Peptides against a protein of PDB entry 8OXM. Designs and how they scored, part 2

Target 1, 371 residues: chain A of PDB entry 8OXM
Amino acid sequence: FKAEFRLAGGVNLPKIIDCVGSDGKERRQLVKGRDDLRQDAVMQQVFQMCNTLLQRNTETRKRKLTICTYKVVPLSQRSGVLEWCTGTVPIGEFLVNNEDGAHKRYRPNDFSAFQCQKKMMEVQKKSFEEKYEVFMDVCQNFQPVFRYFCMEKFLDPAIWFEKRLAYTRSVATSSIVGYILGLGDRHVQNILINEQSAELVHIDLGVAFEQGKILPTPETVPFRLTRDIVDGMGITGVEGVFRRCCEKTMEVMRNSQETLLTIVEVLLYDPLFDWTMNPLKALYLQQRPEDETELHPTLNADDQECKRNLSDIDQSFNKVAERVLMRLQEKLKGVEEGTVLSVGGQVNLLIQQAIDPKNLSRLFPGWKAWV

## One batch from the design tools (peptide; aimed at target 1 L215 G366 K368)

Design b1_p8_3_s1 (made by RFdiffusion4, then SolubleMPNN; from b1_p8_3, 4 letters changed)
Fold by OpenDDE base, seed 1:
Structure b1_p8_3_s1 (fold): chain B 371 residues (1-371), chain A 8 residues (1-8)
Amino acid sequence: as target 1 above (371 residues)
Amino acid sequence: VSTSATIE
C-alpha cells in the first residue's frame, strides 16, 4: 500500500488508496468506512451467477450480455474495500455537473439541473396530477443529451456504433437482472458508465428485493429507464436492440428459476446479511438537502436495541423473506398483476412501466427522474 | 463522486 490516500468526496469520506500488487501493478482501491458493504458483496455474487447463466446460453453469449461487477471485500460490519472502477464516470456527473455537464453544454437554454430539482421538490407533497404536470413542464424544458456521451468518446463511426450497441446491451441486461433482484430505480450517481466500453456499472446496492417500494416516497418503476438513459441508445430508443436484449435476458432468468431461487433463499436467510429496510436507512436514502445540516444520524447499529421481542423480529423477518421469495418466484414465472405473461409480454409491461411519465413523476425528486 | 443514493 502507498502511504498516501485521497478522499473521493461524499458524506462518508471514502478513501482512495493505491496498492502495489505482488505482480508489481498499481491498483486503486476505495476504502469505505461507516458503510456496510456486505449487501454490495452479496449482490456482486448474485450478479456473477447471473453472468454465468448468461454466458452458458448461446443467444445471450452471442450478444455479450453481462452485468458489470466490481470486487468488494467487507472488512467489518461498517468497513470494507472496493475495487476502484477505473475509467468510469457517474452518468449524473456527465449529464448534470454544474460546470461542464452535457445538459449545460448542449442545451444551454433549457432549465438548469437545479431549476428542475427545485420545481420537482416544490410539488413533492402535492397531488399526483400536480406532480405529473410539473414533471411534463420540466421534461419539455430539459431535453435529453446522453446520445452525446458515445459521440464525444468514440469519434470513429464504426467504433461509435459498436459502443452504442454495448451501452444498449448493458442497459438491457442490468435492467432485467435489476428487476429480478428488485433493485428498482437507481440514483444517477449510482450508475457509472465505462468511458472505454460504454457499459454500465451499478454501485451502492443498498436497496434490493423491492425494498425501494417501502421508502417514504415509494419507487414506481421496475428499473431506471429515464429519457437520458433511452437517449444514449440513439434513434432506436427502447425498440430493436434494447427490447430483444431484455427478452433474451429475461428468458435466461426465467429458465434458471430453480438456481436463482435457491441462491436468493440462502442469501435472504443468511444471519450475517441484513437486506431489510430500516427507518433510519429509509430516511438517509431520501433526505432533503435542507436537512443535511443537523442530522448526521450516526447509524449507530446499537440504537436498534429497541427491545422488539426477538421472537416478533424473527417472525416479521421470516414473513418478509417469504414474501420476497414468493414475489421472486412470480417474476421468474412471468406473473405480473395476477396474470401469467410471455417473456415478450412481461418485458413489454416492464418497459412501459419504466418509461411512463406518470410513474416517473411520482419518484423521489432527489433521484432526478427527468435525467 | 458520491457513491450513495443520497442527494449531494
Scores: peptide ipSAE 0.015, ipTM 0.547, DockQ to the pose 0.223
OpenDDE base, seeds 2, 3, 4, 5: peptide ipSAE 0.000, 0.000, 0.005, 0.000; ipTM 0.453, 0.438, 0.488, 0.455

Design b1_p8_3_s2 (made by RFdiffusion4, then SolubleMPNN; from b1_p8_3, 4 letters changed)
Fold by OpenDDE base, seed 1:
Structure b1_p8_3_s2 (fold): chain B 371 residues (1-371), chain A 8 residues (1-8)
Amino acid sequence: as target 1 above (371 residues)
Amino acid sequence: VTSSATIE
């Protein structure tokens, strides 16, 4: 290890350290404190298993369908080491950086990211109709620009086309795997894009197994498929390559039902893996920007000593775990809203749910569903 | 902006 570290920024002040391996190669690592990386580590293991299933299938292997993974080494309940995703940028940084973000560069006459957020925050406690109207006004005055990512990074037309396809395949694979695992909507800073491969890396996997549906503002989409995410695919949008890659990913997941259920069952009942949403975590995930000043709730794991009878906690936990497993089994059977769908029907429903401006308008404004 | 982001 080098003696020096850098701060990565953010609330938890993660430390970037450079390590020399036994191979003489320098490797950057992110050391997190005050953060439970066990969920990230578990989700990376599940992604690796999904990748193994996708590589075994000829149709998904030919399409190079993979979910990008990173190394996570939990050191304690509140600390760990992450592989630094070198050559990645948060899509939110590329799109809505205040200085040089793509929206400001390509659409200087549109609403600023701040104006969009303010408008959506003003209606956060309003009716669904008022939220929808303001969301549509925001969308009209904040047009997608993510097509320019591949155009800026890949000047050769053949490389550009290949990278746009790699992006589209990565979105499709991560969307379907993310839906199966119940990752829900993803904050724009929690989706990294690789500047060389155009593939997505999903980070901070602290919401899984549809626990986003029990947030103070529940999630309403199966995965993030916002206008900029779609714009990055180019003129085909959600049709053609994206849809076909979703269908082929879903086909592999459904055909691997027994394996996926067995793995998730072991993880849900692991006493070292707390995946359940607690009220403090829910509050933290949907805090207002104005409330950032006072409450650093030290997520003292110890303040869960509210003496809920151990028996009532265990019974409530088991019932939630059983419900998650039942819902996972339904997804893998293609059961949506009490109806058994084909792979194409299920994928179509999920795409329609994810792009519906009525669903997007109901999301937590902090997660920027207009981006 | 309380991004639930691991890297802000």
Scores: peptide ipSAE 0.013, ipTM 0.534, DockQ to the pose 0.177
OpenDDE base, seeds 2, 3, 4, 5: peptide ipSAE 0.000, 0.000, 0.000, 0.000; ipTM 0.449, 0.453, 0.479, 0.449

Design b1_p8_3_s3 (made by RFdiffusion4, then SolubleMPNN; from b1_p8_3, 5 letters changed)
Fold by OpenDDE base, seed 1:
Structure b1_p8_3_s3 (fold): chain B 371 residues (1-371), chain A 8 residues (1-8)
Amino acid sequence: as target 1 above (371 residues)
Amino acid sequence: VTSSATLL
């Protein structure tokens, strides 16, 4: 290890360290403290298994359908080392950086990202109708620009076209795998894009197994498929390549039901893996910008010594785990809203749910559903 | 702007 470190910023002040391997290669790593990386490590293992299934199938292998993974090494309940995702940028940084973000550069007369957020926060406690109206006004005055990512990074037209296809395939694979695992909506800073491959890397996997539905503002979409995410696919949007890659990914997941259920069952019952949403984590994930001043919740894992009888905790945990497994089995059977759907029908329903402005308008404003 | 995102 080099003697020097850099700070990555953020609340937990993660440390960027450079390590020289036994091969003489320098490797950047991120050291997180005050964070439980076990969930990220578990989700990366599940993604690696999904990738193995996708590589075994001829149709998904031919399409190069993969979910990008990174190495996670938990060191304790509150610390670990992550592989630095070299050559990636958060999509939120590219899109809505206050200085040089793509929205400001390409749409200087649109609402600022701050104006959009303010408008949506003002209606956060309002009716669904008022939220929808303000969301539509925001969307009208904040037009998508993510098409420019591939145009800026890939100047050769043939490379540009290939990379736009790689992006579209990556969104499709991550959307369907993310739906199966119940990752839900993803904050724009928790989606990285690789500047060389145009593939997405999903980070901070602290919400899984539909636990986003029990947040103070429940998630209403199966995955993030916002207007900028769609704009990055180019003129075809969700049609053609994206839809076909979703269907082929869903076919492989449904045909691998037994394997996926067995893996998730082992993980849900691992006593070392707490995937359940706790109230403090829920508050932290949907904290208001105005509340920044006082509550650094030290997520002391220890302060939840609320003496709930161990028996009542275990019974409640087991019932939640059983419900998650049942819902996972339903997804893998194509059971949606009590109806058995074909792969195409299920994928169509999920796409429609994800792009519905009524669903998007109901999301937590902090997650920027207009981006 | 509290990004609910853990900055990696």
Scores: peptide ipSAE 0.015, ipTM 0.530, DockQ to the pose 0.169
OpenDDE base, seeds 2, 3, 4, 5: peptide ipSAE 0.000, 0.000, 0.014, 0.007; ipTM 0.441, 0.448, 0.509, 0.433

Design b1_p8_3_s4 (made by RFdiffusion4, then SolubleMPNN; from b1_p8_3, 4 letters changed)
Fold by OpenDDE base, seed 2:
Structure b1_p8_3_s4 (fold): chain B 371 residues (1-371), chain A 8 residues (1-8)
Amino acid sequence: as target 1 above (371 residues)
Amino acid sequence: VSSSATLE
């Protein structure tokens, strides 16, 4: 390893280190401390399997449908090394960076990202009606700009079109795979975009199996399909390429039901894999500081071993695991709200749920549903 | 602020 490190931004200040491999190549690594990377490592293995299923199908292979993966090496329960996603940027950094974000550059007369966040925080404890009204006002005065990402990065029109298509396919694949796995906490800092491929890289996979629905502010959308995410697809939005790629991904997932259930069952009952939402993690995820720049001191989780009776924990855990498996089986059968849907019907419902301003307005303000 | 810290 080199003797120097850089700090990455964010609450946990992950260390960026350069290591020289046995091959003499320098590789940038991200060292996370005080974070359990085992969940990220497990979810990356599930994504690799989903990619294998997508590559076996001729229609999804022809469309190059893949979820981007990165290497995770967990070192302990509270530390690990991530492959630095070289040439990626958080979509939030591109869109809503306080200094030179795309919203400020292209829409200087709109509300600032800070004004939008403040308005939504002021109504966080209010009625759903008040949240919806303020969310609609924010959306009216904060217009999408993510189309400019591909326009800035890809000056050649043919390359630009190809990259916008790659982006749209990446959003579709990750949205459907993420929905099947119940992936949550899809805020704008947990989604990276590759500056060369225009593909998305989903990071911080600590909310899976619909555990986002049991947060103090429940998640109300199946995946992130906000106005900027849609704007990056260009003029067709969710229609045409995105919808077809969602349908083809969903078709492969549904046709792979037994394989997906078997693997998720093994993971849910792995005693080394804590996927359940704990109260401290729930608080941490939704106590995000108003300013992403403020280093809040990590509360020392004092080891209060609450000796809950092992038997009651195991029975409660098994019941949660069974519910997760049942819900996964329903999704893979196309059962939504007690109704069996076709692939097209299910994908349509999920798109409508993800773009519904009523669902978006109910999200935790730190999720930035207006972006 | 990119703080480069040396690992001591």
Scores: peptide ipSAE 0.000, ipTM 0.450, DockQ to the pose 0.036
OpenDDE base, seeds 1, 3, 4, 5: peptide ipSAE 0.013, 0.000, 0.000, 0.000; ipTM 0.503, 0.446, 0.467, 0.438; seed 1 fails the geometry check

Design b1_p8_4 (made by RFdiffusion4)
Pose (drawn by RFdiffusion4):
Structure b1_p8_4 (pose): chain A 334 residues (1-279, 317-371), chain P 8 residues (1-8)
Amino acid sequence: FKAEFRLAGGVNLPKIIDCVGSDGKERRQLVKGRDDLRQDAVMQQVFQMCNTLLQRNTETRKRKLTICTYKVVPLSQRSGVLEWCTGTVPIGEFLVNNEDGAHKRYRPNDFSAFQCQKKMMEVQKKSFEEKYEVFMDVCQNFQPVFRYFCMEKFLDPAIWFEKRLAYTRSVATSSIVGYILGLGDRHVQNILINEQSAELVHIDLGVAFEQGKILPTPETVPFRLTRDIVDGMGITGVEGVFRRCCEKTMEVMRNSQETLLTIVEVLLYDPLFDWTMNPFNKVAERVLMRLQEKLKGVEEGTVLSVGGQVNLLIQQAIDPKNLSRLFPGWKAWV
Amino acid sequence: SSQPPIFD
């Protein structure tokens, strides 16, 4: 074990450690004290199940739809450990870096990130109209730059297109699974982009199962589909590879709702922390019902096809009205 | 539960 450890930031102060194994290769681990990783363990297990199901299905096997997973080992009710992701860089560090940010490098005339943050802070005390107007003004003077990422990393057109296609597929699959699982904490620091495979990886998974509505600022989108992601998917935008991959993933999930419910039914017997406190778990049953409704496409008794559900999700995600009400720190304009 | 800071 290495004698030094680093802090990853945050109120809980997670610890980063390095271990040297028998082969001598250093491996980085993140011990997360005062937090419960049992929910993250369930998230990783369902991620692996979805990846296996996508691999089993011939339609998705050809499309090579995969979900990037990292091992999470719970150690107690209030602590645990997880595998650190190597060879990845944060999206916000690449895009909105103060020093060498992509938006500053490419579009110096556009508004800086500090100006946008100041405007968002000044407008949180305003009404809906002023928030919508400021958001539209910010979007008018802040063009997406993320499309140049592979252009700056993959000079060969074949490799560049392969990486862009893998990025698009991974974004579609991660977005579909996050909508199904109700993942809401999807700001720039929770998503890491690989410098080689160019596949997005979700690292935080801190809050899910429709927890953004509980937060003071509700989460009005099911997944992150901001202007930067759409521009980076290519000229075609959400239409094309993203829609088809979303439809295929939704079909696979509708075909495997039995396995998904079997995986998620680990609750109701060993409830995790932050629940059933302050004296057939209530909130566990509620989230199971919500997941079942999402999977069956019933909701309030209405039937919805896979294509219609995908179109509705795209409309909700790209709607500026929903983006205006989001938390300023979520970086909806980014 | 918490939310990310507005300023970076």

Design b1_p8_4_s1 (made by RFdiffusion4, then SolubleMPNN; from b1_p8_4, 4 letters changed)
Fold by OpenDDE base, seed 1:
Structure b1_p8_4_s1 (fold): chain B 371 residues (1-371), chain A 8 residues (1-8)
Amino acid sequence: as target 1 above (371 residues)
Amino acid sequence: LGLPPVFD
């Protein structure tokens, strides 16, 4: 390891370290403290298994359908080392950076990202109708620009076309696998895009198994398929390549039901892996900017032993695990709202749910569903 | 603010 480190920013002040391998290659790593990386490590293992299934199938292999993974090495319950996703940028940074974001550059007369956030925060406690109306006004005055990512990065037309297809395939694969694993909507800073491959890297996998539905503002979409995410696909949007890649991914997942259930069952019953949503975690994930000043999380919440009888905790945990496994089995059978759907029917329902402005308008405003 | 990124 080099003796020097850099800070990545943020509250936890993660350390960027450079290491020289036994092969003489320099590798950048992120050392995160005061955070449990076990869930990220577990989700990366599940993604690697999904990638193995996708590579075994001829149709998904020919389409190069993969989820980008990164190495996670938990060192303790509150520390670990992550592989630095070199050559990636958060999609939120590219889109809505205050200085040089693509929305400001290409749509200087549209609402600012701050104006959009303010308008949606003002209606956060309002009716669904008021949220929908304000969301539609925001969407009208904040037009998609993510098409420009591939146009800026890939000047050759043949390369541009190939990279736009790689992006579309990456969104499709991550959306379907993310739905199966219940990752839900993803904050724009927790989706990285590779500047060379145009593939997405999903980071901070701390919400899985539909635990986003039990947040103070429940998620209403199966995955992030916002207007900018769609704009990056180009003129066909969700039709053609995206839909076909979703269908082929869903086919492989459904045909691998037994393998996926067995893996998730082992993970859900691992006593070292707490995937359940803690109320404090739920509050932190949907914290308001105004509440940041007083909640220094002295997450020296010592586990005051609420000695809830170990029996009642275990019974509640087992019932949640069983419910997650049942819902996973339903998804892998194509059971949606008590109806068995074909792969095409299920994928169509998920796409319609994900792009519905009524669903998007109900999301937590902090997650920027208009981006 | 949403889920802070792994880097925040």
Scores: peptide ipSAE 0.008, ipTM 0.513, DockQ to the pose 0.152
OpenDDE base, seeds 2, 3, 4, 5: peptide ipSAE 0.000, 0.000, 0.005, 0.000; ipTM 0.383, 0.374, 0.453, 0.393; seed 4 fails the geometry check

Design b1_p8_4_s2 (made by RFdiffusion4, then SolubleMPNN; from b1_p8_4, 4 letters changed)
Fold by OpenDDE base, seed 1:
Structure b1_p8_4_s2 (fold): chain B 371 residues (1-371), chain A 8 residues (1-8)
Amino acid sequence: as target 1 above (371 residues)
Amino acid sequence: LTLPPVFD
């Protein structure tokens, strides 16, 4: 290990360290403290299994359908080492950085990211109709620019075309795998894009198994397919390559039902893996910028008072686990709203749900559904 | 506040 470290930022002050391996190669690592990396580690194992299934199938292998993974090594319940996603940038940084973000550069006369956020925060407690109207006004005055990512990074037309296809395939694979695992909507800072491959890396997997639906502002989309995410696919948007890659990914997932259920069952009943949403985590996920000042209660709230009868907690946990497994089985059978759908029908429903402005307008404004 | 990404 090098003697020097850098800070990555944030409340927990994660440490970026460089280490030299026994192979003489330098590797950057993130050391995170005061954070439980077990959920991320578990989800990476599930993604690796999904990748194994996708590589075994000829149709998905030929399409190079993969979900990007990173190494997680939990060291304790509150610390671990992450592989640094070298050569990645958060899509939110590329799109809505206040200094040099793509929206500011390409659309200087549009609303600023701050104006969009303010408008959507003002209607956060309003009706769905008022949210929809303001969301449509924001969308009209904040036009997509994510097409410029591939145009800036890949100047050769043949490389540009290949990388735009790699992006589209990565979005499709991660969207369907993310739907099966119930990751829901993903914040723009929790989606990294690789500057060389144009593939997405999903980080901070702390919301899984549809636990986003029990947040104070429930999720309303099966995955993030916002206007900028679609714009990055180019002129065909969700049609053609994206749809076909979603269908082929869903086909492999549905045909692997028994394997997926068995693995998720083992994970849900692992006594070392708490995947359930607690109220403090829910508050932290959807905290307001105005509430930053008071909610420094040390998350050292002694778990002492939530010694509700172990029996009632265990029964409640088991019922939640059973419901998650049942819903996972339904997804893998193509059961949506009590109807059995074909792979194409299910994928179509999910795409329509994900791009619907009515669903997007209902999301937590902090997650920037207009981006 | 969104969850800070794994790196924030």
Scores: peptide ipSAE 0.008, ipTM 0.496, DockQ to the pose 0.143
OpenDDE base, seeds 2, 3, 4, 5: peptide ipSAE 0.000, 0.000, 0.005, 0.000; ipTM 0.400, 0.386, 0.448, 0.379

Design b1_p8_5 (made by RFdiffusion4)
Pose (drawn by RFdiffusion4):
Structure b1_p8_5 (pose): chain A 334 residues (1-279, 317-371), chain P 8 residues (1-8)
Amino acid sequence: FKAEFRLAGGVNLPKIIDCVGSDGKERRQLVKGRDDLRQDAVMQQVFQMCNTLLQRNTETRKRKLTICTYKVVPLSQRSGVLEWCTGTVPIGEFLVNNEDGAHKRYRPNDFSAFQCQKKMMEVQKKSFEEKYEVFMDVCQNFQPVFRYFCMEKFLDPAIWFEKRLAYTRSVATSSIVGYILGLGDRHVQNILINEQSAELVHIDLGVAFEQGKILPTPETVPFRLTRDIVDGMGITGVEGVFRRCCEKTMEVMRNSQETLLTIVEVLLYDPLFDWTMNPFNKVAERVLMRLQEKLKGVEEGTVLSVGGQVNLLIQQAIDPKNLSRLFPGWKAWV
Amino acid sequence: PTLPPIFD
């Protein structure tokens, strides 16, 4: 074990450690004290199940739809450990870096990230109209730059297109799974982009199962589909590869709702922390019902096709009205 | 739960 450890930041102060194995290769681990990783363990298990189901289905096997997973090992009710992701860079560090940010490098005339943050801080005390107007003004003077990422990393057109297609597929699959699982904490620091495979990886998974509505600022979107992601998908935008991949993933999930419910039914017997405190779990049953409704496409008794559900999710995600009410730190304009 | 900072 290495004698030194680093802090990853945050109120809980997670610890980063390096271990040298028998082969001598250093491996980085993240021990997360005062936090419950049992929910993250369930998230990783369902991620692996979805990846296996996508691999089994012939329609998705050809499309090579995969979910990037990292091992999470719970150690106690209030602690655990997880595998650190190597060879990945944060999206916000690439895009909105103060020093060498992509938006500053490409579009110096556009508004800086500090100006946008100041405007968002000044407008959180305003009403809906002023928030919508400021958001539209910010979007008018802040063009997406993320499309140039693979352009700056993959000079060969074949490799560039391969990485772009893998990025688009990974974004579609992750977005579908996150909507199904109700993932809400999807700001720039929770998503890591690989420097080789260009596949997005979700690392935080801190809050899910429709927790953003509980937060003081509700999460009005099911997944992150901001202007940068759509522009980086290509000229076609959401239409094309993203829509088809979302439909295929939704079909696979509708076909495997039995396996998904079997995986998620680990609750109601060993409830995790932050629940059933302050004296057939209530909130566990509620989230199971909500997941079942999402999977069956019933909601309030209404039937919805896979294509219609995908179109509705796209409309909700790209709607500026929903983006205006989001938390300023979520970086909806980014 | 906490929220991300507005300023970076």

Design b1_p8_5_s1 (made by RFdiffusion4, then SolubleMPNN; from b1_p8_5 with P1A I6V)
Fold by OpenDDE base, seed 1:
Structure b1_p8_5_s1 (fold): chain B 371 residues (1-371), chain A 8 residues (1-8)
Amino acid sequence: as target 1 above (371 residues)
Amino acid sequence: ATLPPVFD
């Protein structure tokens, strides 16, 4: 380890450290403090298993369908080391950085990211109709620009085309596996894009197994497929390559039902793995910028053991775990809303749900569904 | 690359 560290920013002030391996190679690592990395580590193991399944299938292997993974080493319940995603940028940083973001550069006459957020925050407690109307006004005045990522990074037309396909395949694979694992909508900062491969890296996997549906503002989409995410695919949008890669990923997941159920069952009943949504975590994930100043000191409230009878906690936990397993089994059978769908029917339903402006308008405004 | 803030 080098004696020097860099701050990565954020509230927890994570430290970027340079490590010299036994092979003499320097590797960047991130030391995250005051955060439980166990869920991230577990989800990376599940992604590695999904990648193994995708590599065994000839159709998905030929398409190079993979989820990008990073190494996570939990050191304690509140600290760990993760591999720094070197050569990645958050899609939110590329799109909506206040100084040099792609929206400001390519669409200088559109609403600012701040104006969009303000408009959507003003209607947060309003009807679904009012949210939809304001979301459509925001969308009209904040046009997609993510096509420019590949155009800026890949000047050669053949490379540009290959990288746009790699992006589209990465979105498809992560969307379907993310749906199966119940990752839900992913904030624009928690999706990194690799500047060399155009592949996505999903980080901060603290919401899994559809726990986003029990947030104060419940998720309404199966995965993030917002207008900029679609714009990065180019002129075909969700049609052609994206749809076919979703279908081929879903085929592999459904054909691997027993393996996926067994893995998730072991994880759900691991006493060291708390995947359940607690009220404090739910408040933190949907905190308002105005509420930031007061709640930070009280989140260090020790878990006062609300000695709810251990029996009632265990029974409630088991019933949640059983419901998660049942819903996972339904997804892997293609059961949606009590109907058994074909792979193509299921993928079509998920795509339609993910791109529906009515669903997007109902998301938590902090997650920027207009980006 | 800043780590994404853990959502504030």
Scores: peptide ipSAE 0.007, ipTM 0.501, DockQ to the pose 0.113
OpenDDE base, seeds 2, 3, 4, 5: peptide ipSAE 0.000, 0.000, 0.015, 0.000; ipTM 0.402, 0.406, 0.455, 0.418; seed 4 fails the geometry check

